Peptides against a protein of PDB entry 2KNC. Designs and how they scored, part 28

Target 1, 74 residues: chain A of PDB entry 2KNC
Amino acid sequence: KGPDILVVLLSVMGAILLIGLAALLIWKLLITIHDRKEFAKFEEERARAKWDTANNPLYKEATSTFTNITYRGT

## One batch from the design tools (peptide; aimed at target 1 V12 I19 A23 L24)

Design b2_p27_8 (made by RFdiffusion4)
Pose (drawn by RFdiffusion4):
Structure b2_p27_8 (pose): chain A 74 residues (1-74), chain P 27 residues (1-27)
Amino acid sequence: as target 1 above (74 residues)
Amino acid sequence: ASAVSSAIVTFLVVATVLALVVLWLVL
């Protein structure tokens, strides 16, 4: 009672808050990284789907175009 | 003085473990 045990305790409480803040960061990535994959695979598809569709009208046709050397006419 | 110091250390250890378990459950 004589002393105060408040000041010393104030420091101890800081370690609890700090130990959590340190772990908070680590676990923050664990929940966020789980998305980075899809978030990446997301923008990844939207990148290739363009370069893979903004210039590929051959498939709509069938499966070939040139290299069809044969009896000509018109 | 020694019993007060041991109580503060035991509290700190228990409180730290609970805080980490709560943080794990939250996240």

Design b2_p27_8_s1 (made by RFdiffusion4, then SolubleMPNN; from b2_p27_8, 21 letters changed)
Fold by OpenDDE base, seed 2:
Formats: C-alpha cells, structure tokens, sequence
Structure b2_p27_8_s1 (fold): chain B 74 residues (1-74), chain A 27 residues (1-27)
C-alpha cells in the first residue's frame, strides 16, 4: 500500500516545524548558559580587582571625604 | 526556568521521534 502522500507531506512539515522549534530552544538555552557563565566570571574578576585595590598601598581612592568641623548644619 | 525549558525540549524531541517512527511505518 503506497504511503498516503498527504499524510507523508503533513508529517514531514510537522517534523520540520518541531525540529526548528527545538533548535531555537537549544540555541536560547546555550546563549543563556553562556551569558550566565560570562557574567559570573566578570563578577569574580570585579571582586578580585576590589581585593587587589584594598591590598595595594599605591591605590588612592579618587573620592576623598573631608569632615568640616566648623560646619554646624542648622 | 531552565528546567522547564529542558523539559519542553525533551518533550519536543520525543514528539519528533514519534512522528519519524509513524512516518517510517507509513512508508
């Protein structure tokens, strides 16, 4: 019995759509995992840079706080 | 979120395999 050509056509179209959707979901998953790993690495590097700053005696903070003893805010 | 996406992907993969098996039985 030859395959029902209409059933074959519709099943192939359905399979292509589902494979396409699956590929998009895999792609989105891979990007999301990549972005999270990269972000975690950048946060770790930023945390290390903060520790290196705290231990470097040559580091001068760009912001200095001066307490004006004569300023009595009324 | 990631677990739901993985489960959806697994479901889609299973459905595609079932469609391919049904197609193979009809050919």
Amino acid sequence: as target 1 above (74 residues)
Amino acid sequence: TDLILQLLLLLLLLLTLLLLLELKEKL
Scores: peptide ipSAE 0.079, ipTM 0.656, DockQ to the pose 0.042
OpenDDE base, seeds 1, 3, 4, 5: peptide ipSAE 0.069, 0.075, 0.074, 0.072; ipTM 0.635, 0.648, 0.646, 0.646

Design b2_p27_8_s2 (made by RFdiffusion4, then SolubleMPNN; from b2_p27_8, 21 letters changed)
Fold by OpenDDE base, seed 5:
Structure b2_p27_8_s2 (fold): chain B 74 residues (1-74), chain A 27 residues (1-27)
Amino acid sequence: as target 1 above (74 residues)
Amino acid sequence: EDEILRLLLELLLLLTLLLLEELKEKL
């Protein structure tokens, strides 16, 4: 008895749909991992730039707190 | 998020294997 042609067609269609969904999920997963890695790198570079600004001998703090030792508040 | 997507991918792979087995039994 040949396979029920309808059951073979439905199972092939189901397999194609599942493979398509699996491929989309893999693609989304790869993008998400890539974006997380790029974001982590960006935050590391931003942290490093902040450290370089703090250790830059040319970075004069815009706010010098001049404690005027001679200002006896009258 | 990534763990849920991974579990969903594993489920889709298992369902695909089940459909392939059902096809092999009918061929």
Scores: peptide ipSAE 0.084, ipTM 0.685, DockQ to the pose 0.040
OpenDDE base, seeds 1, 2, 3, 4: peptide ipSAE 0.069, 0.063, 0.078, 0.067; ipTM 0.656, 0.649, 0.679, 0.655

Design b2_p27_8_s3 (made by RFdiffusion4, then SolubleMPNN; from b2_p27_8, 21 letters changed)
Fold by OpenDDE base, seed 4:
Structure b2_p27_8_s3 (fold): chain B 74 residues (1-74), chain A 27 residues (1-27)
Amino acid sequence: as target 1 above (74 residues)
Amino acid sequence: LGLLLLTLLLLLLLAILLLLLLLKELL
């Protein structure tokens, strides 16, 4: 029996749609992997900058404890 | 990530299945 033209047309259309969706998912996956690597690098750079600030001998803690000599604690 | 890879694999398997069905109708 010759090829069913309707089955051929529907299978071609379905295959093209599934390949198109697969390509979009690959693209989204690549972007998501890229963004996660960039974010991980940014968090590592931020962590290093925090460590460098903590080890900076010129960094005075913003917290100065002033003992108010005139404060008679009741 | 794993769900996207699984969905991609499923779509590829379905595309291959449709292509095999098409090939069967052409032969």
Scores: peptide ipSAE 0.077, ipTM 0.641, DockQ to the pose 0.043
OpenDDE base, seeds 1, 2, 3, 5: peptide ipSAE 0.073, 0.071, 0.072, 0.070; ipTM 0.633, 0.633, 0.635, 0.632

Design b2_p27_8_s4 (made by RFdiffusion4, then SolubleMPNN; from b2_p27_8, 19 letters changed)
Fold by OpenDDE base, seed 4:
Parts: sequence; structure tokens; C-alpha cells
Structure b2_p27_8_s4 (fold): chain B 74 residues (1-74), chain A 27 residues (1-27)
Amino acid sequence: as target 1 above (74 residues)
Amino acid sequence: DELLLKLILDLLLLLTLLELLELLLRL
């Protein structure tokens, strides 16, 4: 029995919808992977810059602890 | 996030294979 024309139409419509959804998911996946790789690279560069700063003999820590002697925390 | 996306992709792949199989069985 030849394929029912309604079955062929519904299957083609279903296939188009699934291909469209798959393409959107692939696009989102590629962006998410790209952004994560770029962020990981940024964090690696930031970590490296922190190490280079820590190894610089001219680096003085910008953090000075001031004890406010007038602040009696209740 | 990545696990959910993989699960959705696997589900879509399964659905496409089922639709293709249904088409082949109707020919």
C-alpha cells in the first residue's frame, strides 16, 4: 500500500520541526562551549597575572589593614 | 546545563530515528 499522503505530510512536518529544534540546540551548544572556553582562558590569564604580580619583588600589597582603634564594636 | 542539553539532543535524535523508522515501515 503506498504511503498515506497524510502520514507523509505529518512526517515531513515533524522532521522539519525536529531539524529546526536540533539546529537551535546546536547553535546554543556552540555558543555555550565558546563562551566557556573564552571564560576559562580569561580566568587562566587572570590567574597568571596574579602569579606574575606575586613574583614581582617590587609589588607591595595594596591591602593595608587599618585597625580603627576608635571602633569599639558592640 | 551541559547534561540537560545532551539529554535534549539525545531525545531529539531518538525522536528523529523513530520518525524515520515509522516512514520506512510505511513504505
Scores: peptide ipSAE 0.079, ipTM 0.670, DockQ to the pose 0.040
OpenDDE base, seeds 1, 2, 3, 5: peptide ipSAE 0.073, 0.067, 0.073, 0.066; ipTM 0.668, 0.662, 0.665, 0.657

## One batch from the design tools (peptide; aimed at target 1 V12 A23)

Design b2_p28_1 (made by RFdiffusion4)
Amino acid sequence: AAAAAAAAAAAAAALAAAAAAAAAALAA
Pose (drawn by RFdiffusion4):
Structure b2_p28_1 (pose): chain A 74 residues (1-74), chain P 28 residues (backbone only)
Amino acid sequence: as target 1 above (74 residues)
Amino acid sequence: not in this file (backbone only, 28 residues)
């Protein structure tokens, strides 16, 4: 009663808040990193799908074009 | 002296419980 135990307690409460803040950051990555994969695999497809479609009209044709040396005509 | 020692032991127990709760949160 005489003392105050408030000041000493104020410091102890800080450790709880701080211990959580430190763990908060670690866990924050654990929930966020779970996305970085898809988030990456997401933009990864959008990158290759272009370079893999902005210049590949051969497939629409069939499966070849040149290297068809044979009896010519027209 | 006995009241100051009991307050210090209660503060130490509170800190140990907080650390255990933070470690359990990280394990989940």

Design b2_p28_1_s1 (made by RFdiffusion4, then SolubleMPNN; from b2_p28_1, 24 letters changed; failed a check: too like the target's own chain)
Amino acid sequence: DEEILRFLLSLLGLILLALLAALELLKS

Design b2_p28_1_s2 (made by RFdiffusion4, then SolubleMPNN; from b2_p28_1, 24 letters changed; failed a check: too like the target's own chain)
Amino acid sequence: DEELKEFLLSLLGLLLLAGLLALELLKK

Design b2_p28_1_s3 (made by RFdiffusion4, then SolubleMPNN; from b2_p28_1, 23 letters changed; failed a check: too like the target's own chain)
Amino acid sequence: DEEIKEFLLLLLGLLLLAGLAALLLLLE

Design b2_p28_1_s4 (made by RFdiffusion4, then SolubleMPNN; from b2_p28_1, 24 letters changed; failed a check: too like the target's own chain)
Amino acid sequence: DSELKEFLESLMGLLLLAGLLALLLLLE

Design b2_p28_2 (made by RFdiffusion4)
Pose (drawn by RFdiffusion4):
Structure b2_p28_2 (pose): chain A 74 residues (1-74), chain P 28 residues (1-28)
Amino acid sequence: as target 1 above (74 residues)
Amino acid sequence: SALTSAVTVVSVVALVALSVVVLVLVLA
């Protein structure tokens, strides 16, 4: 009672808050990183799908175009 | 996974140690 145990306790509480803040950061990445994959695989498909569709009108045709050397006409 | 387990164990140990410190201070 004489002392105060408030000041010493104030420091101890800081460690709890700090121990959580440190762990908070680690776990923050654990929940966020789970997305980085899809978030990446997301933008990854949007990237290839263009370069893989903004210039590939051959498939619509069938499966070939040139290299069809044969009896000509028109 | 191992890092999170280690951080949890350290945090639990640290909280127990602080609780002991608080009990000692209250008793003193």

Design b2_p28_2_s1 (made by RFdiffusion4, then SolubleMPNN; from b2_p28_2, 23 letters changed)
Fold by OpenDDE base, seed 3:
Order: sequence, then structure tokens, then C-alpha cells
Structure b2_p28_2_s1 (fold): chain B 74 residues (1-74), chain A 28 residues (1-28)
Amino acid sequence: as target 1 above (74 residues)
Amino acid sequence: LELLELALLLALLLLLLLLELVRLLLEL
């Protein structure tokens, strides 16, 4: 019994659609892996920049706490 | 993880469809 021509046509169409979907999923997967690696690197660099700022002898905190010795809270 | 699993399932489905297409072409 030769293959049904309709089954062959539907299988070819299905194969083309699945190749297209597979390519889109691979592309999205590559982007998602790239973005997660770049974000992890950004958080590491941000953490490092905080350490470098905390250890910089030229860093002065923008907030100074002054204890007013004359302040007796009523 | 879920996207990789979906990609693997789709790749498996594609492989099965290609194997059936090859069977149909060999019966021609």
C-alpha cells in the first residue's frame, strides 16, 4: 500500500513547522542563558564595586551623624 | 530548565516525525 499523499504532505508541513518552532526555542534558550550570565556578572561587578567603595580611604559617607551634646530630650 | 525540557521534547517529536517521513518516502 503506497503512502497516502495527504499523510506525506501533512508530515512535511508538520516537519517545517516543528523546525521553525525548534529554531525559535533554541534562539530564546540562547538569549535566556546569555542574559542570566550577563546579569550574574553585573551583580558580581556591583558587589565588587561596593567592596571597593567600602575599602576606599577617599570614600566619605554622604551622611554624617552629629551627636548634639546639648540635646536633652524633653 | 522548563524551556530546555520543552526544547528536548520538541526535538524528540521532530525526530520521530522525520523518521516516519523517511519510512513513508521509502515506501514510495
Scores: peptide ipSAE 0.041, ipTM 0.599, DockQ to the pose 0.291
OpenDDE base, seeds 1, 2, 4, 5: peptide ipSAE 0.040, 0.033, 0.040, 0.040; ipTM 0.597, 0.542, 0.598, 0.595

Design b2_p28_2_s2 (made by RFdiffusion4, then SolubleMPNN; from b2_p28_2, 22 letters changed)
Fold by OpenDDE base, seed 4:
Structure b2_p28_2_s2 (fold): chain B 74 residues (1-74), chain A 28 residues (1-28)
Amino acid sequence: as target 1 above (74 residues)
Amino acid sequence: LELLRLVLELALLLLLLLLEEVRELLEL
């Protein structure tokens, strides 16, 4: 019995849709991997910059404790 | 990432299955 032309057409349409979906998933995967690698690099550079700031002998903590000499706590 | 890989692997398996069904239908 020759192939049912309708079954062949529907199967080819299904294949095209699956290929299109697979291509979109691959594209999204590549972008997501790229963005994660770039983000990991930026977090590493940020961590290094924090370490370099912590080792700077000119780094004074932003917390200056002002002893208010006029504050007599009742 | 793992979920997207799994979906891609499943989509490839479904594509291979569909290609085999089309091949069987064309050989009949």
Scores: peptide ipSAE 0.049, ipTM 0.616, DockQ to the pose 0.261
OpenDDE base, seeds 1, 2, 3, 5: peptide ipSAE 0.043, 0.043, 0.046, 0.045; ipTM 0.608, 0.609, 0.617, 0.615

Design b2_p28_2_s3 (made by RFdiffusion4, then SolubleMPNN; from b2_p28_2, 24 letters changed)
Fold by OpenDDE base, seed 1:
Structure b2_p28_2_s3 (fold): chain B 74 residues (1-74), chain A 28 residues (1-28)
Amino acid sequence: as target 1 above (74 residues)
Amino acid sequence: EELLKKALEEALLLLLELLEKIEELLKL
């Protein structure tokens, strides 16, 4: 019995769809890994920049908290 | 992440199973 042409055709179509899905998943995985590595690098650079600013005696915080003790909310 | 890796692994296993079935059907 020759292969059922319909079964072969559907199987090949299914294989192509699975390859396409696998390629999309690999692509998404690679991007996600890349983005997380880049984000981790940016967070490390931000942590270093914060440490360097904290060690710079010339760094003045732009934000000052002033508690107005005389503010009686009428 | 782990869910996507697992889904990719399952998809690759399904692809292999499908290829094996195609090879079996082509040998009949």
Scores: peptide ipSAE 0.064, ipTM 0.654, DockQ to the pose 0.281
OpenDDE base, seeds 2, 3, 4, 5: peptide ipSAE 0.056, 0.062, 0.049, 0.060; ipTM 0.650, 0.649, 0.627, 0.650

Design b2_p28_2_s4 (made by RFdiffusion4, then SolubleMPNN; from b2_p28_2, 23 letters changed; failed a check: too like the target's own chain)
Amino acid sequence: EELLLLAALLALLLLLLLLLLVEELLES

Design b2_p28_3 (made by RFdiffusion4)
Pose (drawn by RFdiffusion4):
Structure b2_p28_3 (pose): chain A 74 residues (1-74), chain P 28 residues (1-28)
Amino acid sequence: as target 1 above (74 residues)
Amino acid sequence: VSAFTSAVSVALVVLSVVVVVLSVVYSL
């Protein structure tokens, strides 16, 4: 009672808050990283789907175009 | 992650024990 055990306790409480803050960061990535995959795979598809569709009108046709050397006409 | 979480839990238990000890000493 004489002392105050407030000041010493104030420091101890800081460690709890700090120990959590340190763990908070680690676990923050654990929940966030789970998305980085999809978030990546998301933008990844949007990137290839363009370069893979902004210039590929051959498929719509059938499955070939040139290299069809044969009896000509018109 | 598990080991780290265990270490954090142990650290929190130790701090809790310290708080209890300080409270007992204050009450005396």

Design b2_p28_3_s1 (made by RFdiffusion4, then SolubleMPNN; from b2_p28_3, 25 letters changed; failed a check: too like the target's own chain)
Amino acid sequence: LQELLKSVLDLILLLGKAIEELLRLAAE

Design b2_p28_3_s2 (made by RFdiffusion4, then SolubleMPNN; from b2_p28_3, 25 letters changed)
Fold by OpenDDE base, seed 5:
Structure b2_p28_3_s2 (fold): chain B 74 residues (1-74), chain A 28 residues (1-28)
Amino acid sequence: as target 1 above (74 residues)
Amino acid sequence: LEELLKKVLDLILELGLLIQELEELARR
């Protein structure tokens, strides 16, 4: 029973380390996917904001060509 | 990364089975 117990203990320790590493990789993957989805939403909202700026009739090009009627070009 | 994660998960499963076999041998 002596050598078998040592092998089991070492195998359990190795498994715990590998499970811990896998959990960290899963966590990093989930965060990376979440962040990419959030960035994609922000780029979509920015594209919509540009489209809404182009289609917002309130964006009259405030190119008020202020024909300054008082500019007498001397 | 996903493929690496799947390989790591597969390795963990394989090691988990090996530990169960070793535990069964230790109980006998």
Scores: peptide ipSAE 0.114, ipTM 0.694, DockQ to the pose 0.197
OpenDDE base, seeds 1, 2, 3, 4: peptide ipSAE 0.108, 0.104, 0.103, 0.106; ipTM 0.687, 0.682, 0.674, 0.682

Design b2_p28_3_s3 (made by RFdiffusion4, then SolubleMPNN; from b2_p28_3, 24 letters changed; failed a check: too like the target's own chain)
Amino acid sequence: LEKLLQEVLDAILLLGKLIEELLEKLEK

Design b2_p28_3_s4 (made by RFdiffusion4, then SolubleMPNN; from b2_p28_3, 25 letters changed)
Fold by OpenDDE base, seed 3:
Structure b2_p28_3_s4 (fold): chain B 74 residues (1-74), chain A 28 residues (1-28)
Amino acid sequence: as target 1 above (74 residues)
Amino acid sequence: LLELLKKVLEEILLLGLLIELLRKLELE
């Protein structure tokens, strides 16, 4: 019964390594999906805040157009 | 990535079947 015990041990070691790899890949996939959803939500909230700022009657543009009255466009 | 997870799962299932076949052979 010598060779069969070695094959079982190697098979169990291989299975543990594959389970560990599968768990890491599932974990990475879940994080990647979570982060993409959270980033998409953040960009949507940022887009809404930009639209709300543009329509806010209290928003004073930081740029003032000064007409130079001395500029004769020749 | 999903395809890689499927391949890894298939290999785990094949190893599980191999261990079960070896247990049956040891009883014989």
Scores: peptide ipSAE 0.089, ipTM 0.640, DockQ to the pose 0.397
OpenDDE base, seeds 1, 2, 4, 5: peptide ipSAE 0.088, 0.084, 0.083, 0.087; ipTM 0.637, 0.627, 0.628, 0.635

Design b2_p28_4 (made by RFdiffusion4)
Pose (drawn by RFdiffusion4):
Parts: structure tokens; C-alpha cells; sequence
Structure b2_p28_4 (pose): chain A 74 residues (1-74), chain P 28 residues (1-28)
């Protein structure tokens, strides 16, 4: 009663808040990193799908174009 | 592992707090 135990306790409470803040950061990445994969795989598909469609009108045709040397005409 | 460290750290904080409470009662 005489002392106050408040000041010493104030410091101890700080450790709880700080111990959580430190763990908070670690676990923050654990929940966020789970997305980095899709978030990456997401933008990854959008990148290759263009370069893989903004210049590939051969497939629409069939499966070839040139290298068809044969009896000519017109 | 981080959870174990946090739990151990919290238990240590509780032990220190209980010790300080007992010490404060003895000195008061």
C-alpha cells in the first residue's frame, strides 16, 4: 500500500503490449504472405496472357501458317 | 515457436508481477 506498484506495473504492462506488437508483426506477414502468392500469380497471368494473346492470331486459324510449301497457284 | 515464446514471456511477466505484488505487501 505504502509504495504505489503503479510505476513498476506500468513498465510490466508495456512488455505485454510490446510482446504482442512484436508478434503482431510476425503474424501480420503470415496472414498477408498467404495472399502474396495469388496476388503474384494474379498479376503473373495478366502479364503473360497479353504477351500471349496480343500477338498470337495463329491459333485462331488452326495450328500452322507458313512452312506449307506445296503446289502453288494463285 | 513465436506463440511459445509469447506464452513463456507472458508467464515470466506474470511471475514477476506476482513477485512484485508479494514484495509490495511485505514492505507495506
Amino acid sequence: as target 1 above (74 residues)
Amino acid sequence: VVTTVVVVSLVAVVVVLVALVVLSLVLS

Design b2_p28_4_s1 (made by RFdiffusion4, then SolubleMPNN; from b2_p28_4, 21 letters changed)
Fold by OpenDDE base, seed 4:
Structure b2_p28_4_s1 (fold): chain B 74 residues (1-74), chain A 28 residues (1-28)
Amino acid sequence: as target 1 above (74 residues)
Amino acid sequence: LVLDLVLSLLLLLGQLLLDILQLAELLS
């Protein structure tokens, strides 16, 4: 008895769809992991830059807070 | 993590192909 051609065709189509879905999931996962690693590196570099600035005895904060005693806020 | 997922998907794909072959044999 030959195999039911319809069952074979449907099974092959299902397999192809699952392979396609798996490939998309792998691709999305790779991108997500890449982006997370890049973001983690960026946050680490940003943290280091803040520490380096805080530990630099020559660093003067560019922002100074002045209270204008003559300003009567309307 | 990625390697484990890829390996798991390859194993699942292999099993799916075996199931298709078994189904074809059962229908013959």
Scores: peptide ipSAE 0.080, ipTM 0.654, DockQ to the pose 0.254
OpenDDE base, seeds 1, 2, 3, 5: peptide ipSAE 0.078, 0.071, 0.079, 0.071; ipTM 0.659, 0.645, 0.657, 0.665

Design b2_p28_4_s2 (made by RFdiffusion4, then SolubleMPNN; from b2_p28_4, 20 letters changed; failed a check: too like the target's own chain)
Amino acid sequence: DVLEEVLKALLDIGKLLLELLKLAEELS

Design b2_p28_4_s3 (made by RFdiffusion4, then SolubleMPNN; from b2_p28_4, 20 letters changed; failed a check: too like the target's own chain)
Amino acid sequence: SVLEEVLKRLLEIGKLLAELLELAEKLS

Design b2_p28_4_s4 (made by RFdiffusion4, then SolubleMPNN; from b2_p28_4, 21 letters changed)
Fold by OpenDDE base, seed 3:
Structure b2_p28_4_s4 (fold): chain B 74 residues (1-74), chain A 28 residues (1-28)
Amino acid sequence: as target 1 above (74 residues)
Amino acid sequence: SVLELVLSLLLLLGELLERILELAELLS
């Protein structure tokens, strides 16, 4: 089992390293997917909020124009 | 979840170790 022991040790070390690397890659991938979904949701909600404001019948402009019928000027 | 990922990786590690031991026994 002389050469076999070395092969086993190297394979175990390699497997541990590969699994660790795979774990990090999977973690990064999951975060990236999550962040993209959250960002997409945020943009959708922002777009919806803009549309809701535009279509809100209770919304009125802060600026009003008044005509004084008693004002004749000079 | 993170926990599920960790557990799945531990299971995968165990399976790989088992396969390595089987191969080592075959070569021995």
Scores: peptide ipSAE 0.058, ipTM 0.638, DockQ to the pose 0.180
OpenDDE base, seeds 1, 2, 4, 5: peptide ipSAE 0.053, 0.053, 0.052, 0.054; ipTM 0.644, 0.628, 0.633, 0.650

Design b2_p28_5 (made by RFdiffusion4)
Amino acid sequence: AAAAAVAAAAAAVAAAAAAVAAAVAAAA
Pose (drawn by RFdiffusion4):
Structure b2_p28_5 (pose): chain A 74 residues (1-74), chain P 28 residues (1-28)
Amino acid sequence: as target 1 above (74 residues)
Amino acid sequence: XXXXXVXXXXXXVXXXXXXVAAAVXXXX
């Protein structure tokens, strides 16, 4: 009672808050990184799907175009 | 008696901090 145990305790409480803040960061990535995959695989598909559709009208046709050397006409 | 109670509380906090640090390192 004489002393105050408040000041010393104030420091101890800081360690709890700090120990959590350190762990908070680690676990923050654990729940965020889980997304980075899809978030990446998301923008990854949007990137290839363009370059893989903004210039590929052959498939709509059938499965070939040129290299069809044969009896000509018109 | 007050000094001994403060020293025991500080030792308990240090042991708890060390256990939390080991658990965080294992999770990482």

Design b2_p28_5_s1 (made by RFdiffusion4, then SolubleMPNN; from b2_p28_5, 28 letters changed; failed a check: too like the target's own chain)
Amino acid sequence: GVLDLILSLLLDALLLILLLLELIRKLL

Design b2_p28_5_s3 (made by RFdiffusion4, then SolubleMPNN; from b2_p28_5, 27 letters changed)
Fold by OpenDDE base, seed 3:
Structure b2_p28_5_s3 (fold): chain B 74 residues (1-74), chain A 28 residues (1-28)
Amino acid sequence: as target 1 above (74 residues)
Amino acid sequence: DVLDLILELLLSLLLLALLLLKELLELL
């Protein structure tokens, strides 16, 4: 008796579904890696923009240290 | 992202199809 045609059809269908699942998992993984790399690049650019703001001669620090010459600490 | 939502929907549908296939195989 040849392999039951139903068993062959179901095994082929199951194999196609497993290949499809593997392809979707690989695709999800690639997108997730891409998105993380893009996010890391944007965070690096934001970090650089923050550092450039710290070196911007137009940025006056909101805190000025005044030495009170009249303060004799007892 | 909208793409991630679509992917998750496709994945859930594929998992459902695998579960139905499993139940069908248990009936054979």
Scores: peptide ipSAE 0.060, ipTM 0.609, DockQ to the pose 0.024
OpenDDE base, seeds 1, 2, 4, 5: peptide ipSAE 0.057, 0.049, 0.054, 0.049; ipTM 0.608, 0.601, 0.607, 0.602

Design b2_p28_5_s4 (made by RFdiffusion4, then SolubleMPNN; from b2_p28_5, 25 letters changed; failed a check: too like the target's own chain)
Amino acid sequence: GLLEEILKLLLEVLLAILLLLKALLELL

Design b2_p28_6 (made by RFdiffusion4)
Pose (drawn by RFdiffusion4):
Structure b2_p28_6 (pose): chain A 74 residues (1-74), chain P 28 residues (1-28)
Amino acid sequence: as target 1 above (74 residues)
Amino acid sequence: AVAAFAAAVAALAAAVAAFAAAVAALAA
């Protein structure tokens, strides 16, 4: 009672808050990184799907175009 | 009173060390 234990305790409580803050950061990435995959695979598909569709009208046709050397006409 | 204070500070230090060790085990 004589002393105050408040000041010493104030420092101890800081360690709890700090120990959590340090772990908070680690676990923040664990929940966030789980997305970075999809978030990446998401933008990844939107990138290829363009370069893979903004210039590929051959498939709509069938499966070939040129290299069809044969009896000509018109 | 001084001996009871020193024992309380030592108990708080031991509890904080145990808590820190438990948080370190969860982080691993």

Design b2_p28_6_s1 (made by RFdiffusion4, then SolubleMPNN; from b2_p28_6, 23 letters changed; failed a check: too like the target's own chain)
Amino acid sequence: ELEEVLRLILDLLGALLLLKLAVLELIK

Design b2_p28_6_s2 (made by RFdiffusion4, then SolubleMPNN; from b2_p28_6, 24 letters changed)
Fold by OpenDDE base, seed 2:
Structure b2_p28_6_s2 (fold): chain B 74 residues (1-74), chain A 28 residues (1-28)
Amino acid sequence: as target 1 above (74 residues)
Amino acid sequence: ELKEVLELILALLGDLLLLLLEVLKLIE
């Protein structure tokens, strides 16, 4: 049975479309992995910075809580 | 989300392999 040329052509077209879609999904996967690694590094750096500030006797918190004894919340 | 994308890639790779095997059978 000689190859059905139409089936071969449609199969090749389908293969190209599947490769294109797979490439887009791989690209999305790589970005998502990259972003998660960078976010994890950022959260680690923030945790370290908080620890360093807690051990620095010269560190003053930028925010101060004052109890306003005259405030009557309506 | 990441796992879903991976599963979709694996499914597409499976479909591609089946398609290639079908093409090879047509060439014989």
Scores: peptide ipSAE 0.105, ipTM 0.710, DockQ to the pose 0.033
OpenDDE base, seeds 1, 3, 4, 5: peptide ipSAE 0.095, 0.105, 0.076, 0.074; ipTM 0.688, 0.708, 0.663, 0.661

Design b2_p28_6_s3 (made by RFdiffusion4, then SolubleMPNN; from b2_p28_6, 24 letters changed)
Fold by OpenDDE base, seed 1:
Parts: C-alpha cells; structure tokens; sequence
Structure b2_p28_6_s3 (fold): chain B 74 residues (1-74), chain A 28 residues (1-28)
C-alpha cells in the first residue's frame, strides 16, 4: 500500500499544480488586458492634452531655438 | 497588489513542485 498511496498523492498534487498554473495564466491574462486598457487610456489622455495645448492661444513652448550667428565652427 | 499575488502563487507552485520531487524520490 505504500507506493500506491504515494502515487495517488502525487497525482492529486499534480492536479493541484495544474490548477495553480491555470489560475496563474488566467491572472496574468487579466493583468495584461487591464494594463493594456490603462495604457491605452493614458495615451488617449496624452493625445487629448497635446491637442488641447495646440488649441490653447496662451500656450507658449518652453523651448526656443537660437541660432548662434557668432559661432563660426572652426 | 497584482505583483504580490503573482509572487504568492509562484511561491506556492514552487513549494508544490518541491513536494512532488520529494514524493518521486520516495517512490523510486
């Protein structure tokens, strides 16, 4: 009865392991879908903010390009 | 946190795998 009981226990443990792996895969899938949806919303909000900035007549770019006419590039 | 739950599941799976390896050694 010793080895037979151990084989039965192993089979039950293997079944629990497979259930655990399936649960992990489902969890990872749900997280991945959630994170992609959140990222898509973030990019949409960023795109809106950029568009709103372009339409704001009070917006001035914080950066200006200066051409240094004194730099002769020797 | 989602990462904490993932880590917990991975730890439990690791423990189960070690127990299976122990049982295999006892059956052999």
Amino acid sequence: as target 1 above (74 residues)
Amino acid sequence: DKEAVEKLILDLLGDLLLLELLVLKLVE
Scores: peptide ipSAE 0.141, ipTM 0.732, DockQ to the pose 0.026
OpenDDE base, seeds 2, 3, 4, 5: peptide ipSAE 0.133, 0.135, 0.127, 0.126; ipTM 0.726, 0.731, 0.724, 0.720

Design b2_p28_6_s4 (made by RFdiffusion4, then SolubleMPNN; from b2_p28_6, 23 letters changed)
Fold by OpenDDE base, seed 5:
Structure b2_p28_6_s4 (fold): chain B 74 residues (1-74), chain A 28 residues (1-28)
Amino acid sequence: as target 1 above (74 residues)
Amino acid sequence: ELSELLELILSLLGELLLLALLVLELIA
């Protein structure tokens, strides 16, 4: 029996819609992977910058600890 | 999340292959 033209047309339309959806999901996946890799690099650079600042002999802490002499911890 | 998206993509690819086989059978 010859091909049912209606079934062929509906199957082709369905395939096109699924290809479009798959392409959007692949695109979202690639962006998500890219963004996570970039974020990991930025966090590593930030961590390195913090360590480099800590190892800088010219770095003076801006925080002065004032001991309140009146604070008896009771 | 990433694994779920991958599974979804693989399921869609599988469905596309089944549709391609169906169309091929209908044309054959």
Scores: peptide ipSAE 0.088, ipTM 0.687, DockQ to the pose 0.034
OpenDDE base, seeds 1, 2, 3, 4: peptide ipSAE 0.069, 0.088, 0.073, 0.076; ipTM 0.643, 0.685, 0.651, 0.663

